# Ledger of designs, part 45: peptides against a protein of PDB entry 9IZ0

Target 1, 345 residues: chain A of PDB entry 9IZ0
Amino acid sequence: ITCLGSNGHTYKQLVKGGNDDLRQDAVMEQVFEQVNGFLRSYRKTSQRNLSMRTYKVIPLALKTGVIEWVQDTIPLGEYLDSAHKVYHPKEWSLSTCRKLIAEKQMEDLETRLKVYDLVCRHYRPVFRHFFLESYADPVQWFTTQTNYARSTAVASVLGHVLGLGDRHGQNILIDKTSGEVIHIDLGIAFEQGKKLPVPECVPFRLTRDVVDGMGITGVEGVFRRCMEFTLETLRREEDSLLSVLEVLRYDPLFSWLISPLRRMKKQKMQLENFNQPESGNITTDASRDPKIQRNNVSGESEAERAILKVRQKLSSTLSVEASVGELIRIAQDPSYLALMFCGWS

## One batch from the design tools (peptide; made by RFdiffusion4, then SolubleMPNN)

Design b1_p10_8_s1 (from b1_p10_8, 7 letters changed)
Fold by OpenDDE base, seed 2:
Structure b1_p10_8_s1 (fold): chain B 345 residues (1-345), chain A 10 residues (1-10)
Amino acid sequence: as target 1 above (345 residues)
Amino acid sequence: VLERPFRSGL
């Protein structure tokens, strides 16, 4: 839809209907706004303008809401699929790569690693070209690549701490004006990604293309240092962050658990994507959600477990540098990445 | 096809 604002400007908005609960997205955006307050208050993060990019979400009902149309953005996965065809036309298609990983999804780790390595040799990173194509001015190129590395660092720390899942290339937008990342579809949080049919085993998305966009230094320099400053800020503001999350414990609208239907929908979408070529409008007929009597007792125990897990991730047992170093290692480890869903690359 | 969060919109 297009709305006329009170300022006389027209704004595009997305009306989302269906089976997705936008209340979780709206709540996670509120948490990001609070975290952005902490990042502005701390000298090391404020001097670098570190922030999580947010968007407006207005839930209208249990399964309907309005989402801000983020102007001048492209999904990371859309850019990458197009750019791989242009820059590496002799390499394997994304569909070929996904098929080969999929065919081995039930095999042992050694077999999955061999296929993942084979795919990586036939599908090379291209995301550096986003910055080289979009910015002819060297100062704009350097600024936007720096903004990308900074915003990705903030999103990686927050994504780990809050246990954000479903971080595939269609759920990450790139701002073509600033180079910043915008994370969307926040409906898998607090490590519920581990409860997907293919469990998510990485702390955040740090695939080869995500690293290639950081330029020649990769994860070293801007990205690593901005992760360190972000984690240092969140450790300093631990009590403030936990107090914000405790409000969600008592929110009857918040869901600490991925719904069985959302798990089944993700499973079905994972399976159907193996068997059909790209041209299907899937009108999923809304099967009646059985009124799951929320056993309130199970919700409180899952909320408490989620908050305890956030506290554990903010623990000062390791230095900020050691903690960030381990997160970067795990997020790039082929032994975890080869176990991910075939659409993760 | 990963449903873009936006493709299920009107």
Scores: peptide ipSAE 0.018, ipTM 0.567, DockQ to the pose 0.147
Fold by OpenDDE base, seed 1:
Structure b1_p10_8_s1 (fold): chain B 345 residues (1-345), chain A 10 residues (1-10)
Amino acid sequence: as target 1 above (345 residues)
Amino acid sequence: VLERPFRSGL
C-alpha cells in the first residue's frame, strides 16, 4: 500500500497477512533499537557509527501488520543471482546448485562436503561487483564497502547473540545508497533455527559472497574489528540487554517457539520446490483446528532458556578476539555450511 | 504473494 503522511510525503508500506506473526519482528526491532543505544554510548562503536539497521513494524493483529518498505534496497540473493549470470555466464545456475545439494541432503558429511566443494567450484563469488558497479567515485566505493563490512559485523554479532535464524539472501537487504545490510523477517530467533527440519548450524551468514563484498581484506579488515567492538559493547551492557529480554519474558504475545504450523509450512515449501506441479487434487480437509492449549508453563521455561543462552554467549570466559575468531571460523567452516539447507550456500 | 520460495545463496 502507499500512504500519504501528515508531512505530505507518500510512504510505500508492506501489508503482511496470513500465517506470519509480525509481533516477533516488531519485538526484535525494539531489541535492535536498544542495542543501537548501547552502540552509540560506547566510544569504540560510536566513533565508527556502528548500528543495526532497523525498519518499522506495526502489528495490527495476531497474523497481520504493516511493515515499512525500506526504500532503495535490493535483496542480497536477488543481486547475487543477477550478477552471477552476468559475470559467470558459463557457470552453473543457482537452481542447479540447489538441486545438487538437496539430492544429497540425507547423505553423510563426507558426501555432502564433496557436493558442496563441487558446487563452490562451479559457482564463484560475485558480490564485490555490487560496490564496483554502483559507485563510480572511489570515495563512495570505499565508504559504501566500509559501511557494508561494519553493518554486516554488527548484524553477525547480534544474529549470533540473539540466535537469529533463516538468514538466507532474500531476508538480507542491501541499501543501494549506504551499502549497509538490513535484516528482515526476524520470526526465527533464540536458536529456533536449530529446530527446523534441516537444522541451522552456523552462528550467522558468512558465505563466500558475504565475504567477497568486504573486498580484498575479507574478514581480516573492518569486519573482524567491528565484530570485536560490537561484542565488547554487548558484554559491557550484558545486564541492560538481559533486562530488555526479560521484559519480553512477560509479554504474552511474544512466541519464544516456532509454531508447529510454521515448521510444517517451512517443511512443505522445502518439499514442493522439488516436485513439478502434477495437478493432483489432494483435498486434505485440514479443517481440524487443533485447540492449541498454550501451556503457559512451557513458554516461561523456553524464555528462561533463551535468556540463559544469551548470557552464555556474552560470557567473558574467552577474550573478545578469541570469541570473534571462533565465530568467524565456524561461520565459514565447510563442515557446517555443507550441512545447511540447499538455499543457504 | 510474497512467497518465501527463494532461499537464495550458496
Scores: peptide ipSAE 0.011, ipTM 0.604, DockQ to the pose 0.139; fails the geometry check
Fold by OpenDDE base, seed 4:
Structure b1_p10_8_s1 (fold): chain B 345 residues (1-345), chain A 10 residues (1-10)
Amino acid sequence: as target 1 above (345 residues)
Amino acid sequence: VLERPFRSGL
């Protein structure tokens, strides 16, 4: 929909109707707004304008709400698919790569690593071209690439700490004006990505294309330093962050668990990427809503476990540099990436 | 195609 504001400006808004609870997204955006407060209060992060890019979510009902239309954005995965066809027209299609990884999903790590390496050799990163195409001025190019690395660093730390899942290329938008990343569909949090049919085993998305967008320095430039400053800020504000999460513990409408419906949808999407159906109408009548009696007692124990995991991720047992170094290592490790869903890389 | 969480809109 397009709404006319009281200021005479037209605002595009997305009305989402469906089985997705927008309240989860709205709550996570509120957590990000609080974290942005911490990032503004800390000199090292404030001097770099470090923030999680947020968007407005207004839940209207359990299954409906209004989302801010983030203007001038493209999904990372949409850009990468188009750019790869332009810059590497002789390499494998994304469909071929996904098929090969999916065919080996049930195989051992060694077999999955061999296929992942094979795919990587036939599907090279292209995300550097986003900045080269979009910004003819060298100052704008450098500024937007810097903003990308900064925003990706903040999102990576927050994504790890809050256990954000489902960080595939369609759930990460790139602002074409600022170069900033915008994370969307926040309904998989607190490590519930590990409960997906293909478990998520990386702390955040740091695929070859995500690194390629950082330019010549890759992860060792602005990205690592901004991760360090972000994690240092979150460790300093641990009690404040945990207090924000404790408020959610008592929200009877907040879900610390992946909904069975979301789990089934993600399962179906993971299977449909494996089976290109030749046209067979399988009407699965999914009309039997099982009345899930929410045992409130199970929700509290899951909230407590989630908060404990956040606390553990904020632990000062390792230096900020060592912690960030390990996160960056794991997020790029082929032994983890080869285990991810075929649509991940 | 992983549908954008926003493409399932009315």
Scores: peptide ipSAE 0.020, ipTM 0.577, DockQ to the pose 0.143
Fold by OpenDDE base, seed 5:
Structure b1_p10_8_s1 (fold): chain B 345 residues (1-345), chain A 10 residues (1-10)
Amino acid sequence: as target 1 above (345 residues)
Amino acid sequence: VLERPFRSGL
């Protein structure tokens, strides 16, 4: 819809109806605004304008709400699919790569690694071309690539700490003006990605194309340093961050658990979209949600476990540099990436 | 028309 504001400006808005609970997105956006307060208060992060990009979410009912339309954005994966066809027209299609990984999803780690390495040899990174195509001026090119590396670093640390899952290429928007990343569909948090039919085993998305967008230094420059400053800020503000999360512990509307139906649907819908040729709006009527008796006792125990895991991730047992170094290593490790869902790579 | 923001990414 398009709304006329009281200021005379027109605002495009997305009206979402369905089985997705927009209250979780609205709550995560409130947590990000508090974290942005901490990043503005700390000299090392404020001097670099480090922030998590946010969008407005207004829940209207249990299954309906209004979302801000983020202008001048493109989904990362929409750009990558288009750019790969242009720059590597002799390589495998994304559908071929996903099929080969899916066919080996139930095999051992050694077999899955061999298929992952085979796919990587026939599907090379292209995301560096986003900056080269979009910004002919060298100063704009350098500024937007720097903003991309900075925003990706903030989102990677915060995504790890809050245990954000489901970070595939179209849940990540790229701002075509600033080069910044915007994370959407925040409906998998507090490590609930590990409860998917194919568990998520990486701390955040650091695939070959995510690294290729950082330019010639890859992770070894702006990205690593901005992860370190972000983690240092979150460790300093640990008590403030935990106090914000404790308010959510007592919110009867917040769901600390991904529903079994939502777990199955998120990965199954990706498999079904690979087996059908173009264009069919399948309205799957999921009108029979069984009355899950919300045992309040189970929700409180899951909230407490989630807050304890956030505290553990903010632990000062390792240096900031050692902690960031290990997170970057794990997020790029083929032995973890080969275990991910075929639609995640 | 509910345009779903799609999923892609390797």
Scores: peptide ipSAE 0.011, ipTM 0.575, DockQ to the pose 0.114; fails the geometry check

Design b1_p10_8_s2 (from b1_p10_8, 7 letters changed)
Fold by OpenDDE base, seed 2:
Structure b1_p10_8_s2 (fold): chain B 345 residues (1-345), chain A 10 residues (1-10)
Amino acid sequence: as target 1 above (345 residues)
Amino acid sequence: PLVRPFRSGL
């Protein structure tokens, strides 16, 4: 839809009439705005303009809402599929790669690693080309690549701390003007990604293409340093962040649990999207998720576990540098990446 | 379909 603003400007908006609860997205956006306050208050993060890019979410009903249309964006996965066909036309298609990983999903780690390595040899990174193509001016190229590395660092720390799941290439937008990342569909948080039929085992998305977009320094440049400054800020503001999350403990509208049906449906929908060409309005009939009588006791115990896990991730037991180093290592480890859902690429 | 939260199907 297009809405006329009170300022006389027209704004595109998305009306989402689907099975996803936009209340979780709206709450996570509020948490990001509070974190952006902390990032602005701390010298090391403010002098670099570190922020999580946010978007407006207005829940209208349990499963309906309005989402801001972020102009001048492209989904990371859409750019990568297009660019890979242009720059590597002799390599395997994304569909072939996903099929090979899916066929081995029930096999042992050794077999899954061999298939993941084989796919990696036949599907090389291309995301550096986003910056080289989009920016003819060297200063603009350097600025946008720097903004990408900075925004990815903030999103990686926050994604780990808040346990954001479902970070596939269609749930990450790239701003074509700034180079910043925008994370969307925040309906998997507080490590609920580990409860998917194929569990998520990485702290955040740091695939080969995510690293290729950082340029020649990869993770050892702006990215690592901005992760360190972001984590240092969140450790300083731990009590403030936990106080914001405690409000969610008492929010009767917040869902700490993904329903078993929603878990299966999310990964099944991901598979169906890879197998169908671009045709046709699938009005997915609203299968009435049975009113799970929220045993209030189970929701409070899950909220307490989630908050405890956030506190544990903010622990100062390890240095900021050691903590960031371990997160970067795990997020790039083939032994974890080979276990991810075939649509994670 | 990945209901891209930012793609109009409408």
Scores: peptide ipSAE 0.022, ipTM 0.566, DockQ to the pose 0.105; fails the geometry check
Fold by OpenDDE base, seed 3:
Structure b1_p10_8_s2 (fold): chain B 345 residues (1-345), chain A 10 residues (1-10)
Amino acid sequence: as target 1 above (345 residues)
Amino acid sequence: PLVRPFRSGL
C-alpha cells in the first residue's frame, strides 16, 4: 500500500496477512534498538557508527501487520543471482547447484563435503561487483564497502547472541545508498533455526559471497575488528541486554518456540522450490488450530533456557578476539556449510 | 502480493 503521511510525503508500506506472525519481528526490532543504544554509548562502537539497521513493524492482529518498505534496497540473493549470470555465464546455475546439494541432503558428511566443494568450484563469488558497479567515486566505493563490513559485523554478533536463524539471501537486504545490510523476517530466533527440517549449524551467515563483498581483506579487515568491538560492548551490557530479554519471558504473545505450522511452511517452501507449482488453490482450512494448551510453564522454561544461552554466549571465559576468531572460523567452515540447506550457500 | 522472491543464494 502507499500512504500519505501528515507531512505530505507518500510512504510505501508492505501489508502482510495470512500465516506470518509479525510480533516476533517487532520484538526483535525493539531489542535491536536497545542494542543500538549500547553501541552509541561506547567510544569504540560509537566512533565507527556501529548499529543494527532496523525497520518499522506494526503488528495489527494475529498474523497481520504493516511493515516499512525499506527504500533503495535489494535482497542479497537477488543481486547475487543476477550478478553471477553476468560475471560467470559459463558456471552452473543456482538451481543446478541447489539440486546437487539437496540430492545429497541425507548422505554422510564426506559425501556432502565433496558435493559442496564441487558446487563451490562451479559457482564462484561475485558480491565484490556490487560495490564496483554501484559507486564510480572511489570515496563512495570505500565508504559503502566499509559500511557493509561494519553492518555485517554487528548483524553477525547480534545474530549469534540472539540465535537469529533463517538468514538466507532473501532475508538480507543491501541498502544501495549506504552499503549497509538490513536483516528482515526475524521470526526464527533463540536458536530455533536448529529445529528447522535442515538444522542451521553456523552462528551467522558468512558465505563466500558475504566475504567477497568485504573486499581484498575479507574477514581480516574492518569486519573482524567491528565484531570484536560489538561483542565487547554486548559483554559490558550483559545485564542490560538480559533485562530486556526477561521482559519477553512474561509476554503471553511472544513465542520462544518455532510453531509446528511455521516449521511445516518452511519445509513446504523448501520442497516447492523442487517442484514447479501447478497453481492449485489448496485452501487448507487452517481454522482447526488444535488447542495446544499453551502450558505457560513450557513457554517460561524455554524463555529461561534461551536467556541462559544468551548469557553463555556473552561469557568472558575467552577473550573477545578468541571468541570472534572461533565464530568466524565456524561460520566459514565447509564441514558446517555443507550441512546447511541447499538454499543457504 | 509481493511474494518474497524464492530463496536464491548458495
Scores: peptide ipSAE 0.020, ipTM 0.639, DockQ to the pose 0.106; fails the geometry check
Fold by OpenDDE base, seed 5:
Structure b1_p10_8_s2 (fold): chain B 345 residues (1-345), chain A 10 residues (1-10)
Amino acid sequence: as target 1 above (345 residues)
Amino acid sequence: PLVRPFRSGL
């Protein structure tokens, strides 16, 4: 819909009436607004304009709401699928790559690593071309690539700390004006991605194309340093962050658990959209969610476990540099990436 | 109703 504001400006808005609980997105956006307060208060992060890009979410009822339409954005995976066809027309299709990974999903780690390496040799990174195509001026090119590396670093630390899952290339938007990343569909949080039919094993998305967009220095430039400053800020503001999360512990509307039906549906929809290239608007009527009696006691115990995991991730047992170094290592490790769902990579 | 499809990318 398009709304006329009281200021005379027109605003495009997305009305969502599907089975996804927009209250989780609205709550995560509120947490990001608080974290953006901490990033503005700390000199090392404020002097670099570090922030998590947010969007407005207004829940209207159970399973319905209005979402801000983020202008001038493209999904990362939409750009990558288009750019791969242009720059590497002799390589394998994304469909061939996903099929080969899916066919080996139930095999051992050694077999999955061999298939992952084979796919990587026939599907090379292209995301550096986004910046080269979009920005002819060298200063604009350098500025937007720097903004991309900064925003990806903030999102990677927050994504790890809050345990954000389902970070596939279309839950990540790229702002074509600033080069910044915008994370959408925040309905998998607090490590509930580990409860998917194919568990998520990486702390955040740091695939070859995510790194290729950082330019010649890859992770060893702006990205690593901005992860360090972001984690240092979150460790300093640990009590403030935990106090924000404790308010959610007592919110009867917040769901700390992904339902078994939603877990199956998330990865199944990614497989069905893979097998049918062109058929529009499948309104999947999942109207029969059985009334799981929310035992209030189970929700509180899951909230407490989630907050304890956030506290553990903010622990000062390792230096900021050592903690960031290990997160970057694991997020790029083929032994973890080869275990991911074929629709994630 | 413009449902943006959740697309998937490697």
Scores: peptide ipSAE 0.020, ipTM 0.618, DockQ to the pose 0.155; fails the geometry check
Fold by OpenDDE base, seed 1:
Structure b1_p10_8_s2 (fold): chain B 345 residues (1-345), chain A 10 residues (1-10)
Amino acid sequence: as target 1 above (345 residues)
Amino acid sequence: PLVRPFRSGL
């Protein structure tokens, strides 16, 4: 929809309806705004203008709300699919790569590593071209690539600490003006991605294309240092961050758990879109709802476990450098990436 | 349309 503001400006807005609870997105955006406060207060992060890019979410009902349309953005996965066809027209299609990984989803780690390596050899990174194509001026190129590495570093630390899941290339927008990343569809948080039928095993998204966008230095330099400064800020502000999360513990509208129905629907829609040729009315009779015994794990016990995991991720047991080094290692490890859902790749 | 776009990011 397009709304006319009281200031005379027109605002494009997305109305999201159906099974998507926008209250989780709105709450996570509120947490990001508080974290942006901490990043502005700390010298090492404020001097670099480190922030999580946010968007406005207005929940209207249990499953309906209005989302700000982030102008001048493209989904990372949309850019990558188009750019890969241009720069590597003789390589495999993304659909072929996904199919090969999906066919091996139930196999052992060794078989999944072999197919992941095979796919990686036939689907090379292209995301460096986003900056080379979009910015003819060397100063704009350098600035936007730096902004990308900075925003990706902040989002990677926050994504790990808050346990953000479902971080596929279409839930990450790229701002075409600044080069910054915008994370959307925040409805998988506090490690609920590990409860998907294909569990998420990486702390954040650091695929080959995410690294290729950082330029010739890859994860070294701007990205690593900005992760370190972000984690140092969050460790310093641990009590403040935990206090913000404790307010959410008492919000009766916040769902700390992905519902079993939402888990099944997120993955069933992923499987059915692989197998449909155009024609077939399958009226699947919805009449057998198995009485899922709600084991009354109190929502409070799940909130407490989520907050405890945030505290554990902010622990000073390892140095900031050692903690960031381990996160970067795990996020790039083929043994973890090969276990991801074929879609996630 | 922000259709929940297919998981992909190899």
Scores: peptide ipSAE 0.023, ipTM 0.679, DockQ to the pose 0.127; fails the geometry check

